Peptides against a protein of PDB entry 5VZU. Designs and how they scored, part 98

Target 1, 271 residues: chain A of PDB entry 5VZU
Amino acid sequence: GRTLEDIFHEHMQELILMKFIYTSQYDNCLTYRRIYLPPSRPDDLIKPGLFKGTYGSHGLEIVMLSFHGRRARGTKITGDPNIPAGQQTVEIDLRHRIQLPDLENQRNFNELSRIVLEVRERVRQEQQEGGHEAGEGRGRQGPRESQPSPAQPRAEAPSKGPDGTPGEDGGEPGDAVAAAEQPAQCGQGQPFVLPVGVSSRNEDYPRTCRMCFYGTGLIAGHGFTSPERTPGVFILFDEDRFGFVWLELKSFSLYSRVQATFRNADAPSPQ

## One batch from the design tools (peptide; made by RFdiffusion4, then SolubleMPNN)

Design b2_p17_5_s3 (from b2_p17_5, 6 letters changed)
Fold by OpenDDE base, seed 3:
Structure b2_p17_5_s3 (fold): chain B 271 residues (1-271), chain A 17 residues (1-17)
Amino acid sequence: as target 1 above (271 residues)
Amino acid sequence: AYIPDDLTLEEKLEIML
């Protein structure tokens, strides 16, 4: 029977062959596209820009991080045999924050899986409800042929009198104890560790995180076959580093800001 | 894409990301 080693060698041979085919095809016809850095906005979670991401066996790839209201996107600038350049490798929903458990429970992959899948289910429900409201609103514009109903004369209804007894019902303002939203502690990052069984190419990842959000990653077979979105966790470490946990793949990608300053890389002002 | 359950984590990373 095929051994796991035989299967691994077959996949490695295919990956090497695909890398070779891609490289060799580009030698004959290179299309250059200018990439512009997205403009920074005050409400951006961190400065948008280029990051170096780790993609398992593919190694380092370049990803553009950009912000789009309550969504962030990672777009591949470099591609691989599975996911070509220009695809959205990660989509982050900034409305759905993930709270990591304590450091001991963070080692439990099943606990992280539970938390992420509960958020995924809420996101699906919100999409279904929003789809129903948009569907019902379009159906009722049947063309009501407004037949011109004749102008019946406005009968002047008589001015009934002013008996304004001011009932002083002194309704005590119920102290709505505004549950003091505990000021989002912009403080010390939460201790962070990868769950047991999540692979990272680099063990030198930040051991503290600021915020986590629900997201989805793009996965596909070689040649971009059967592309799908898989659930994951976006982890903000600092201004220059974020991670993505690929939940179903049990993998972690670390993204680090490209420190190179690019002259004339700003998007032209919209005319 | 159906990730075969018989693939190692390394094999899964090579064919998916």
Scores: peptide ipSAE 0.196, ipTM 0.764, DockQ to the pose 0.093
Fold by OpenDDE base, seed 4:
Structure b2_p17_5_s3 (fold): chain B 271 residues (1-271), chain A 17 residues (1-17)
Amino acid sequence: as target 1 above (271 residues)
Amino acid sequence: AYIPDDLTLEEKLEIML
């Protein structure tokens, strides 16, 4: 019988052939678009920029990481037969931090699955609540019938009301003990290991992570058929490396910063 | 759709990344 390795190898060859066919057929019709590096903001989790991602059998792809308030986005700069260039391969919700268990329990895929699915349900609830507020706010713009401007009544002079003495009721400011958000100890990374059964292209991934967030990955069939968002975990390792665990696919993508310095790659100042 | 656990690696790779 074909081994899983044989199937993976055959499929990798097919994907390479598909990439070659597409590239060769469209060689005369390639539209080149200039890409600019996103400007860095002080609140960015790490410096935005280009990362080289591992996509299992698809091999290496270039992804632009950018920050959009409480969301991070990975945008494909290179595409594959499933997900074309310019698509948002990953969307990260920076509001929903994932706490990984201890190293022993990190090996349990079902434990990670439980944690991620609980966060997914919270995100769905928040989206339903926010959708209702946005829906109710739009319904009240019924056409304000332009009632004709009633004539300006003359400003009668307001009479001097009397000197009410300000009572000095010295309400003690209740000490709102601002729970000092313990400065997230930015220094000690947590030990990290992939769950059993999660496929990684390389076993050489960082064994310590800084923080994790809930996210969704984009998946599709060949030719971008039936595109869907699948739940996953964004794992920040360091300033130059992050990962994404594709939960339902049981796959791991490692992203490493492109160390090349680009001249004139900065976004033009908004005029 | 939930990717069934019974999908082959090939079928999972057809629904890929």
Scores: peptide ipSAE 0.209, ipTM 0.761, DockQ to the pose 0.095
Fold by OpenDDE base, seed 5:
Structure b2_p17_5_s3 (fold): chain B 271 residues (1-271), chain A 17 residues (1-17)
Amino acid sequence: as target 1 above (271 residues)
Amino acid sequence: AYIPDDLTLEEKLEIML
């Protein structure tokens, strides 16, 4: 039978061929778009900018990291046969921190899967609740048809029934222990290892991470067919490196800052 | 969709990053 390695090599050859075909098609209509670096904000988790990411069989791709309030986004600058340039390859929810277990339990894929899926369900519930609040506000402008329906009469006043005593039962308000937002201990990174069965293109990834967040990655078939978002984990290693664990794909992408200084790559100041 | 665990590696390779 074909080994996993044989299938992977055949698929890499197909992807290389597809990339070659796509690259060869560029000769007829390359639209060059100038890329501007996003402006840095004080509240940005790290400096926004260009990163080179590992995408398994696709190899290295260029991704723009940007921050949008409580969300971070990775935008493909280079595309592949599945996901074209300009797509949001990763979307990170900076409200939903992932707490990784100890180094021993980090080897357990099922434990990581449980943690991520629990956060995914919370995110889904919050989206449903926020959708209901936006929906209920529109319903009340039914047109008041002012039909003047008539004056019909006075029916009577019946009686006063009596005295039921005020039971004072002083139910103590149970202190809802507000889950103290553990201050973002920006300090000591925790030991990091990939779960067993998560594929990395290179074993040379940072073995310490600062923090992790829930996120979604974009996946598609060839030609951007059936695009969907899959759950994952954003891992911040340092100012210049982050990772993404594609949970369902059991894959890891390592992103490293492009150290190239681009002259005049800053976004034009909004005049 | 959740990538089913029963998908062949070939079928999983059709859904890419």
Scores: peptide ipSAE 0.213, ipTM 0.753, DockQ to the pose 0.097; fails the geometry check
Fold by OpenDDE base, seed 1:
Structure b2_p17_5_s3 (fold): chain B 271 residues (1-271), chain A 17 residues (1-17)
Amino acid sequence: as target 1 above (271 residues)
Amino acid sequence: AYIPDDLTLEEKLEIML
C-alpha cells in the first residue's frame, strides 16, 4: 500500500503541478491590485496585518488578519488550487469564546469536538432568532393619516382607606455563601497541546495560549468546487501568533506575523 | 457538509485549504 509519506509526496507534486499549470495559462494577462494593511483599532484583539500560515501540504500561505467588530477575518493573499486568493479562509466569532479543558483532556479530540459543536449550535440558534426579528420590521409602514385626537379632561377622583395588621413571621436568614468569583487572572496563558490525531506540519507550536474562540474555515475541492465552511477553533498564542484547528479535517494551521515593514501600505483614509 | 470520518487521507488532502 502507499505509505502516508508517499500520499503526501504525490499530493504535493500534484499541487505544485496545478500551481504551475494555472500560472502558465495566464499568458502574461495579469491584473495587479494593491493590497493595503487594515487600520488598527484599540479594541482589536491583536494588531491586524499579514501572517504566514501553514496549510498542511500547500505549505506556507499569506493571510491578512482584520477585525470587524465582534468578528475577525483571515483573507488569503496567496491562493492554492482549492481556495483562491481574496477568499476568507477563516472567520472568527469573538462573541463565542472557547474554554479549553485541562491539559490531559486537551489530548482528547472528542472533548474538543463536543465543546466546538455545542458552540456551533448556539451560533445557529442566534442566527435563527436574529433572522426572525429582521423579517417582521419591514411590512407595516402604511400612511397613518394624522387624525387629530381630542383633548379629553383631567378627572380628579379622591379617596381614603385604612388599616394596619402586624404579622410577625420571623423567617431564618439562610447563609447564602457568596461564592467569591476569583477574578480570572487575565495575564497568564493556559497550557496548550493539540488533540491526538490532529495533524500539524510542524510540532514546534506554542505550548501556551491566551484565549480561544469559535470560528469557521473555508474548504473546497480543486478549482474552488463545492466551497463550504467547516467548524474550528481560533487559538490566540501571543501578539504575533495564532492558530486554527480545523475540527473536521483534524488539521492545525499555525499563523505567524510577517515582520517585514511595508512603506506606503496603509489604507488611504476613506474620503 | 460534515467531512466524513471515512474519507481517505488523499480525499482529505484534496479538500484541505
Scores: peptide ipSAE 0.196, ipTM 0.760, DockQ to the pose 0.095; fails the geometry check

Design b2_p17_5_s4 (from b2_p17_5, 6 letters changed)
Fold by OpenDDE base, seed 5:
Structure b2_p17_5_s4 (fold): chain B 271 residues (1-271), chain A 17 residues (1-17)
Amino acid sequence: as target 1 above (271 residues)
Amino acid sequence: AYIPDDLSLEEKLEILR
């Protein structure tokens, strides 16, 4: 039988061949699209821009990070054999912060998996509830056909009487312990380590993170076949670095800001 | 992630390691 190593080697050879085919196809049909940097907003988690990442076995990727209210998005600038350029490689839900456990429990993949899947279920419930509210609003415009059905004089059912006494039952106001929103101490990073069994192509990742969020990553077969969203964790390390933990893939991608100052890369102001 | 469709989940997970 083929060993997993043989399969990996064959797949790596195929990826190299595909990269060679893609790079050889450069001669004929590379539409160079000018990329504009997204405008920064005051409420953006970090400055939007280009990030250079290690994407599992695929090597070096360039992703544009942008913010869209309570969502962040990583858009592929570099295409790959599975996911074309312009696809959203990661979608981050900034409403669903993930709290990492202590450094000892962060090594437990099952604990991270539990936390992520619990958040995934909450996101799914919120999507179902929001879908139901949007559905109910359309139903009521049935045309009231005004058929004048006749005035049958149904009878005077009688006046039952008066007296029920006011029971004073002073139900104590149960102290709704307002779950103190622990103020997002944006300042002090927490110790960070990858769970055991999560692969990182770069072992040199930041050992401190600011905050984590639930997100989904895009996965697909060769040629963008069967594209799906897999659950993961967006890790904000600092202003210039973030990571994504691919939960089902047990992999980690590290992204670092491209420090190259592109002259005139700012989006033209909407006139 | 570049996972061939013909690979098992285990094979896919190993290629991603």
Scores: peptide ipSAE 0.024, ipTM 0.670, DockQ to the pose 0.238
Fold by OpenDDE base, seed 2:
Structure b2_p17_5_s4 (fold): chain B 271 residues (1-271), chain A 17 residues (1-17)
Amino acid sequence: as target 1 above (271 residues)
Amino acid sequence: AYIPDDLSLEEKLEILR
């Protein structure tokens, strides 16, 4: 049988060959597109811009991070053999925060998987409910002349009786001091570790995170075959670093801000 | 992630390790 090593070598050879074919094809048909940096907004979670990251076996990727109200987007600036440039590699739902457990429980992949899948189900339910409200609003303009259905007489159900037993016991209502949910101080970093069995190309990732959110990543075969969205976790480390945990792939991608300043890269002001 | 179409999810996960 093919060994895992043989499969890995065949796969790496195919990736190199595909990269070479694509590069050689692009050398014959170069399309240049101007990239504009998104404008920064006061409510943006961090400054939008270019980030460099490692994506599984693909190596270095450039992604544009942008904010769109309660959503964030990672758009591929670099294409690969599976996902072309300009595709949305990650979509983050800023409405659905992921609460990481303590460090001991963060090592448990099944616990993270449970938390993410519960949030995925909530997102699915909210999408179904929002689809129903948009559907029902169009249907009700029919003037249903509600003909007055005749008042059928309420039968007098009988007055059963009296028994009065008095039992006293004045148990004091223990003041359940509602533990004031301390407003989750959005500014304190939480200790962070990857779950056991999540692959990281580099063990040198930040060991403290600010916030985590539910998101989805785009995966596809070679040539953008069978593209699908897979669940994951967006991890904000700091102003210049974020990660994405690909749940089904058990992989982690770390992204760091590109510190290069680009002249004339700002989006034209909307006139 | 590259997912070879011909590989099982398990084989794909092993190549990503």
Scores: peptide ipSAE 0.022, ipTM 0.653, DockQ to the pose 0.252; fails the geometry check
Fold by OpenDDE base, seed 3:
Structure b2_p17_5_s4 (fold): chain B 271 residues (1-271), chain A 17 residues (1-17)
Amino acid sequence: as target 1 above (271 residues)
Amino acid sequence: AYIPDDLSLEEKLEILR
């Protein structure tokens, strides 16, 4: 029988062969596209830019992280046999923060799965409600028949008198117990561990995270067949490192900032 | 994320381990 090692070895050989075929077929027809770094904005969660990561069995990938209001986007700079360059490998919803449990319960994959799937359901409901409001608002442009309504004369409504009774109803301002918004501990990272059964290529991931958000990742077959979005968790570790947990794939990808300084990589000023 | 076209989801999950 094939061992898991044999299957893995055959699969790695196929990936190397595919990479060789793709590179060799395009050697005569290389289209170069200039990539610009997105400008940094004050409201960006971290500085946008290039990140290097390990992505499944493909090895090293380059992703551009950018911010778009309440969304973050990871765009592939390097293509792979499944997902070509320029595709959005991850889309992060910065409106939907994931609260990780304590370190003991973080080891439970089913607990993380429950939390993520509850957020996914809220996102679906919000999309359906927003779709209905946009649909109903367009339907009521019935043809306004321009019937010329005749100018009925302004009846002078009589000046009601000055009755000035100062009702002193001193309604005591009920103490709105300001629910002490527990200061979002924006500064102290929480202990972080991957759930049991989530595969990481490198066990040397940060054991403390700042924030987590709901997101979706792109998966596809070879040649970009049957592309779909799978639920996941974006994990911000620090200014230069983030992770993505692929929930359905039970895998973790770690991304680290490319520290190279690029001259003339700034986007041209919008004309 | 890579999914080989010829492998089952189970086999794909085993290769990612």
Scores: peptide ipSAE 0.023, ipTM 0.668, DockQ to the pose 0.254
Fold by OpenDDE base, seed 1:
Structure b2_p17_5_s4 (fold): chain B 271 residues (1-271), chain A 17 residues (1-17)
Amino acid sequence: as target 1 above (271 residues)
Amino acid sequence: AYIPDDLSLEEKLEILR
């Protein structure tokens, strides 16, 4: 039978050949689209912009990170044989923060999987409930001809309520052991490690993260066949680095900000 | 992630490594 190594080599040869065929066929028929940087807002989790992704056999990808209220999006600038440019490679739900366990339990893939799948189920429930509220509101605007009923003057009845005596009930001071809610140290990053069995193209990833969120990643076959969204974890490391754990694929993608300054890359103000 | 439709999960995981 074919080995996994044979399949990997055959697939890599196919990807290279497809890239060559596409480049050669479109050489005379290329449509160019200008890309503008997304506007920055004060409430954006980090500055939006271009990020360089590194994961798997596909090599180097350019992704635009942008913020859309309670959602963040990674939009492909670089297309490939599976997912064309302009597709959302990742969608992050900023409403659903993931709390990573301690460093020892972060090595357990099943623990991360449990946490992510519980959040996925909450997201699914919220989508079902929000769909029901939008349906009921349209029905009842029957034209009630509200006849103008005349303003009768309601009288000022002054009723004096009585002098209820202060009962001295000397309730003992129960020692409310104030469970000192340790102030969630909002500012200090937590130790970070990939679970065992999650592949990373590079072992040189940040070992401390600021926060994590639930997200979905896009996967597809060649030619964008059978596109689906898989559950994952968006990991914010710092202002210039984030990761995505593809849960079902047991893969990690690291994204680093493109530090290049672009002249005239700001979106024109809407006239 | 970009994976051929005809590959098993194991084959898909190997291509991503």
Scores: peptide ipSAE 0.026, ipTM 0.691, DockQ to the pose 0.198

Design b2_p17_6_s1 (from b2_p17_6, 7 letters changed)
Fold by OpenDDE base, seed 4:
Structure b2_p17_6_s1 (fold): chain B 271 residues (1-271), chain A 17 residues (1-17)
Amino acid sequence: as target 1 above (271 residues)
Amino acid sequence: PVFSLEPTSDGLQFVPP
């Protein structure tokens, strides 16, 4: 029977072979694209920039995090055998915050799954409704030939003036229990733990997070076959670290800011 | 433990059973 070591060895050989095939196919066709760091905006959740993931056998993965209004995007700077460079590995919906339960319930994968899938359904509904409004808005620009409807004469509707009896408006003050918006304590991180059954390549992940958002991650087979978006959770740990929980894959990816100072990496001002 | 090779966002990974 194949040992675990045999399986690891065969897989490492396959990854090396794939890397060799990809590198050798590009030997004559290397396109270099300059990457600019996105400009920081005051409303950005954190400073945009380069983040690194450490992916065991794949080595160093680099993702550009950028903000696009109420969306964030992770764009692959490094490609892998499944997802080429320049693809959006993660798309984050900053409109849909995920509220994690307490630490005890965070261990329950089914609870996280429920929360994420409920948000996914809301996002789908919003997309369907927004798609209908965009469809109906195009149909109404038919040129209404303003046929001059002839001025039908003002029928003088008579001034019937009857008695205003003052009804006693005994409006009972309905106690609108203002659901106290718990002030978003923007400052204190909540305790964080991965659910049971979510694999992490590194057990050394932050045990506190600032906030979480609904997102989707891109998955594909080798050679970018059958690309699809799977639901997940973007976890902001701090200014320099975020994670993504791949719900269907039961996996966690940790990203850390590239601390290197790049000279002249800022996007040129639009002239 | 049978590790499966599953396609992930980060390439093939050994997923523990």
Scores: peptide ipSAE 0.022, ipTM 0.600, DockQ to the pose 0.035
Fold by OpenDDE base, seed 5:
Structure b2_p17_6_s1 (fold): chain B 271 residues (1-271), chain A 17 residues (1-17)
Amino acid sequence: as target 1 above (271 residues)
Amino acid sequence: PVFSLEPTSDGLQFVPP
């Protein structure tokens, strides 16, 4: 019978063959684009740059990590049969920190799933509320042409009083549960383990992480068909390593900084 | 991309999710 390893190997061969066919078909039309390293900002979570990743059977991928205010982005430098180069393979929301449980509960995929899905619903609510504020602000500038509708003298209907006793609405002050800004304890790494049933290409991943954030990853069929964003967890291990847990796919991708110094890779100063 | 293993008529295949 085919072993799981045989199936992974055959699929890796198929992906390599597809990549070879695609690259060979484009052999006469290879557009080389110069890649510039993004400038570092003081508020960047880590130094932006090139990271080498491993996506299960896809082998070696190169991703550019960049920071955009409260968002981080992983942009594919290497394309694959499903997602072409230049696509945003991961988008990280640095506003939505994920607190991992203790090491024992980190092995529970359902617990991680619960935590991630709760954050996903918060992100959806914030997007809906922000969409309503932007929508209402545009609606009010319709010119009310005040056409003077003629004053028809509608009759005096009579003054029924009654005694409305003032109900003392003792509005208990709703305890605004101040969402405790858990101080970004930027200092102590926590023990890290993948949940049971999350596939990694190897078990050689960092067993300590600094912090985690909610994010979404891009998935697609062959030829970039039906591209979708799936929820996940960005795991910051250190200055040179991060991971992404693809929740729905039950997979983990490890990324390590490319230590190669590229001469003249700095973005041209904006003139 | 990440693939799932799904049972197809031709056996287990890696499908994009």
Scores: peptide ipSAE 0.017, ipTM 0.519, DockQ to the pose 0.028
Fold by OpenDDE base, seed 2:
Structure b2_p17_6_s1 (fold): chain B 271 residues (1-271), chain A 17 residues (1-17)
Amino acid sequence: as target 1 above (271 residues)
Amino acid sequence: PVFSLEPTSDGLQFVPP
């Protein structure tokens, strides 16, 4: 029978062949597109730019991180056998912050899954409601002829009933010390660990994170077949590092800023 | 097989069950 090693070897040969084919297709692609770095904005979560991920089968992947109001976008600069260059690999909803639990509960994949799926359902509801408001806003310009609603007569609500007893019991108002919701100090890093069963290619990921957001990642078969979006978590570690947890794939991708300076790579000012 | 080959963001990978 085929061993796991045989299957792994055949699969690695297929990936190498696919990598050779797509690279050769890019080399044969007479269409060069200039890439511009997005302009930095004051409201950007971090400086936009190029980030590198290291993926064992693909090697070096480069993603452009950019900010678009309440959304962030990762765009593939390097293509792979599954997802071509220029595709949006991750979409991050900066409106939907994910609060990670304590370290003990962060090890529980089912807890992370619950939190992410609850946020996914909220995002889905907001999209449905926003679709309805955009639809209903066009229809209601019918002239409300204010027909004068006739004055319905005041029915006299009747009487009396009486009695009395004044039971005293002076139960002391227990000071419900309103647990001051400590404003989640938007600047302090929290301890971070991957859930059990989430695959990381490098255990040298940051053990503290600044903030997390709901996002979706793009997955596809070889040759960009059956592309779909899967739910995940964008994790901001610092100014130069972010991660993405692919929930359904139980995988983690780490991205680090490309420190190389590019001459004349700034986007032309929008005229 | 104890592992499945599944399409990932990083191509096909061995996913543990």
Scores: peptide ipSAE 0.025, ipTM 0.588, DockQ to the pose 0.034
Fold by OpenDDE base, seed 1:
Structure b2_p17_6_s1 (fold): chain B 271 residues (1-271), chain A 17 residues (1-17)
Amino acid sequence: as target 1 above (271 residues)
Amino acid sequence: PVFSLEPTSDGLQFVPP
């Protein structure tokens, strides 16, 4: 029978052959699209721009991170045999923060799965409710007639009243020691570890994260067949690094900012 | 462990069950 290694080698040969075919077939008919860096906004979670992921079979992936109000998007700059360039590899909902559990419980994949699936269900409910409110507002503007309703003037009235007094009652000072929930200092990174069974191509990922958000990632077969969005976690490590946990795939992708400065890469001013 | 060959963001890959 074929071993898993045989199937892996055959698949790697197919991926190399596909890359070669794409390079060779389009040699005479390359369409180039200029890419502009998105403008930075003060409310952006981090500076938008180019990030690189290192993905074994494909090598280097380049993704453009951009912010769109309460959403962030990772757009593929490099295509692969499955997902072409210009597709959104990740879509992040900045309204739905993921709270990671304690470091011990972060190792439990089922706990992360529970948290993500609960947030996914809330996002689905909000999308269903928001769809209903948009439907009812087309009320019949009947042709209500021009009635000339008049000028009436009225003035006055003045009045009074009064007093009421007294009551003392001296209720006891119950020392409810409100355990001061120390306000989670908005700037301190929390300890981070991947759940057991989540594959990372690089074990050298940041062991602290600033914040996490619910997101969805794009998966597809060769030639962009059967594209679907899977639930995941966007992890902000720092200004230059983020990750995505693919929940259903039990995988982690690490993205690092491209440090190259591009001349004349700024978006044209909106006319 | 039985791995499946699944469509990922990085193409088809062996993923753990």
Scores: peptide ipSAE 0.025, ipTM 0.624, DockQ to the pose 0.035

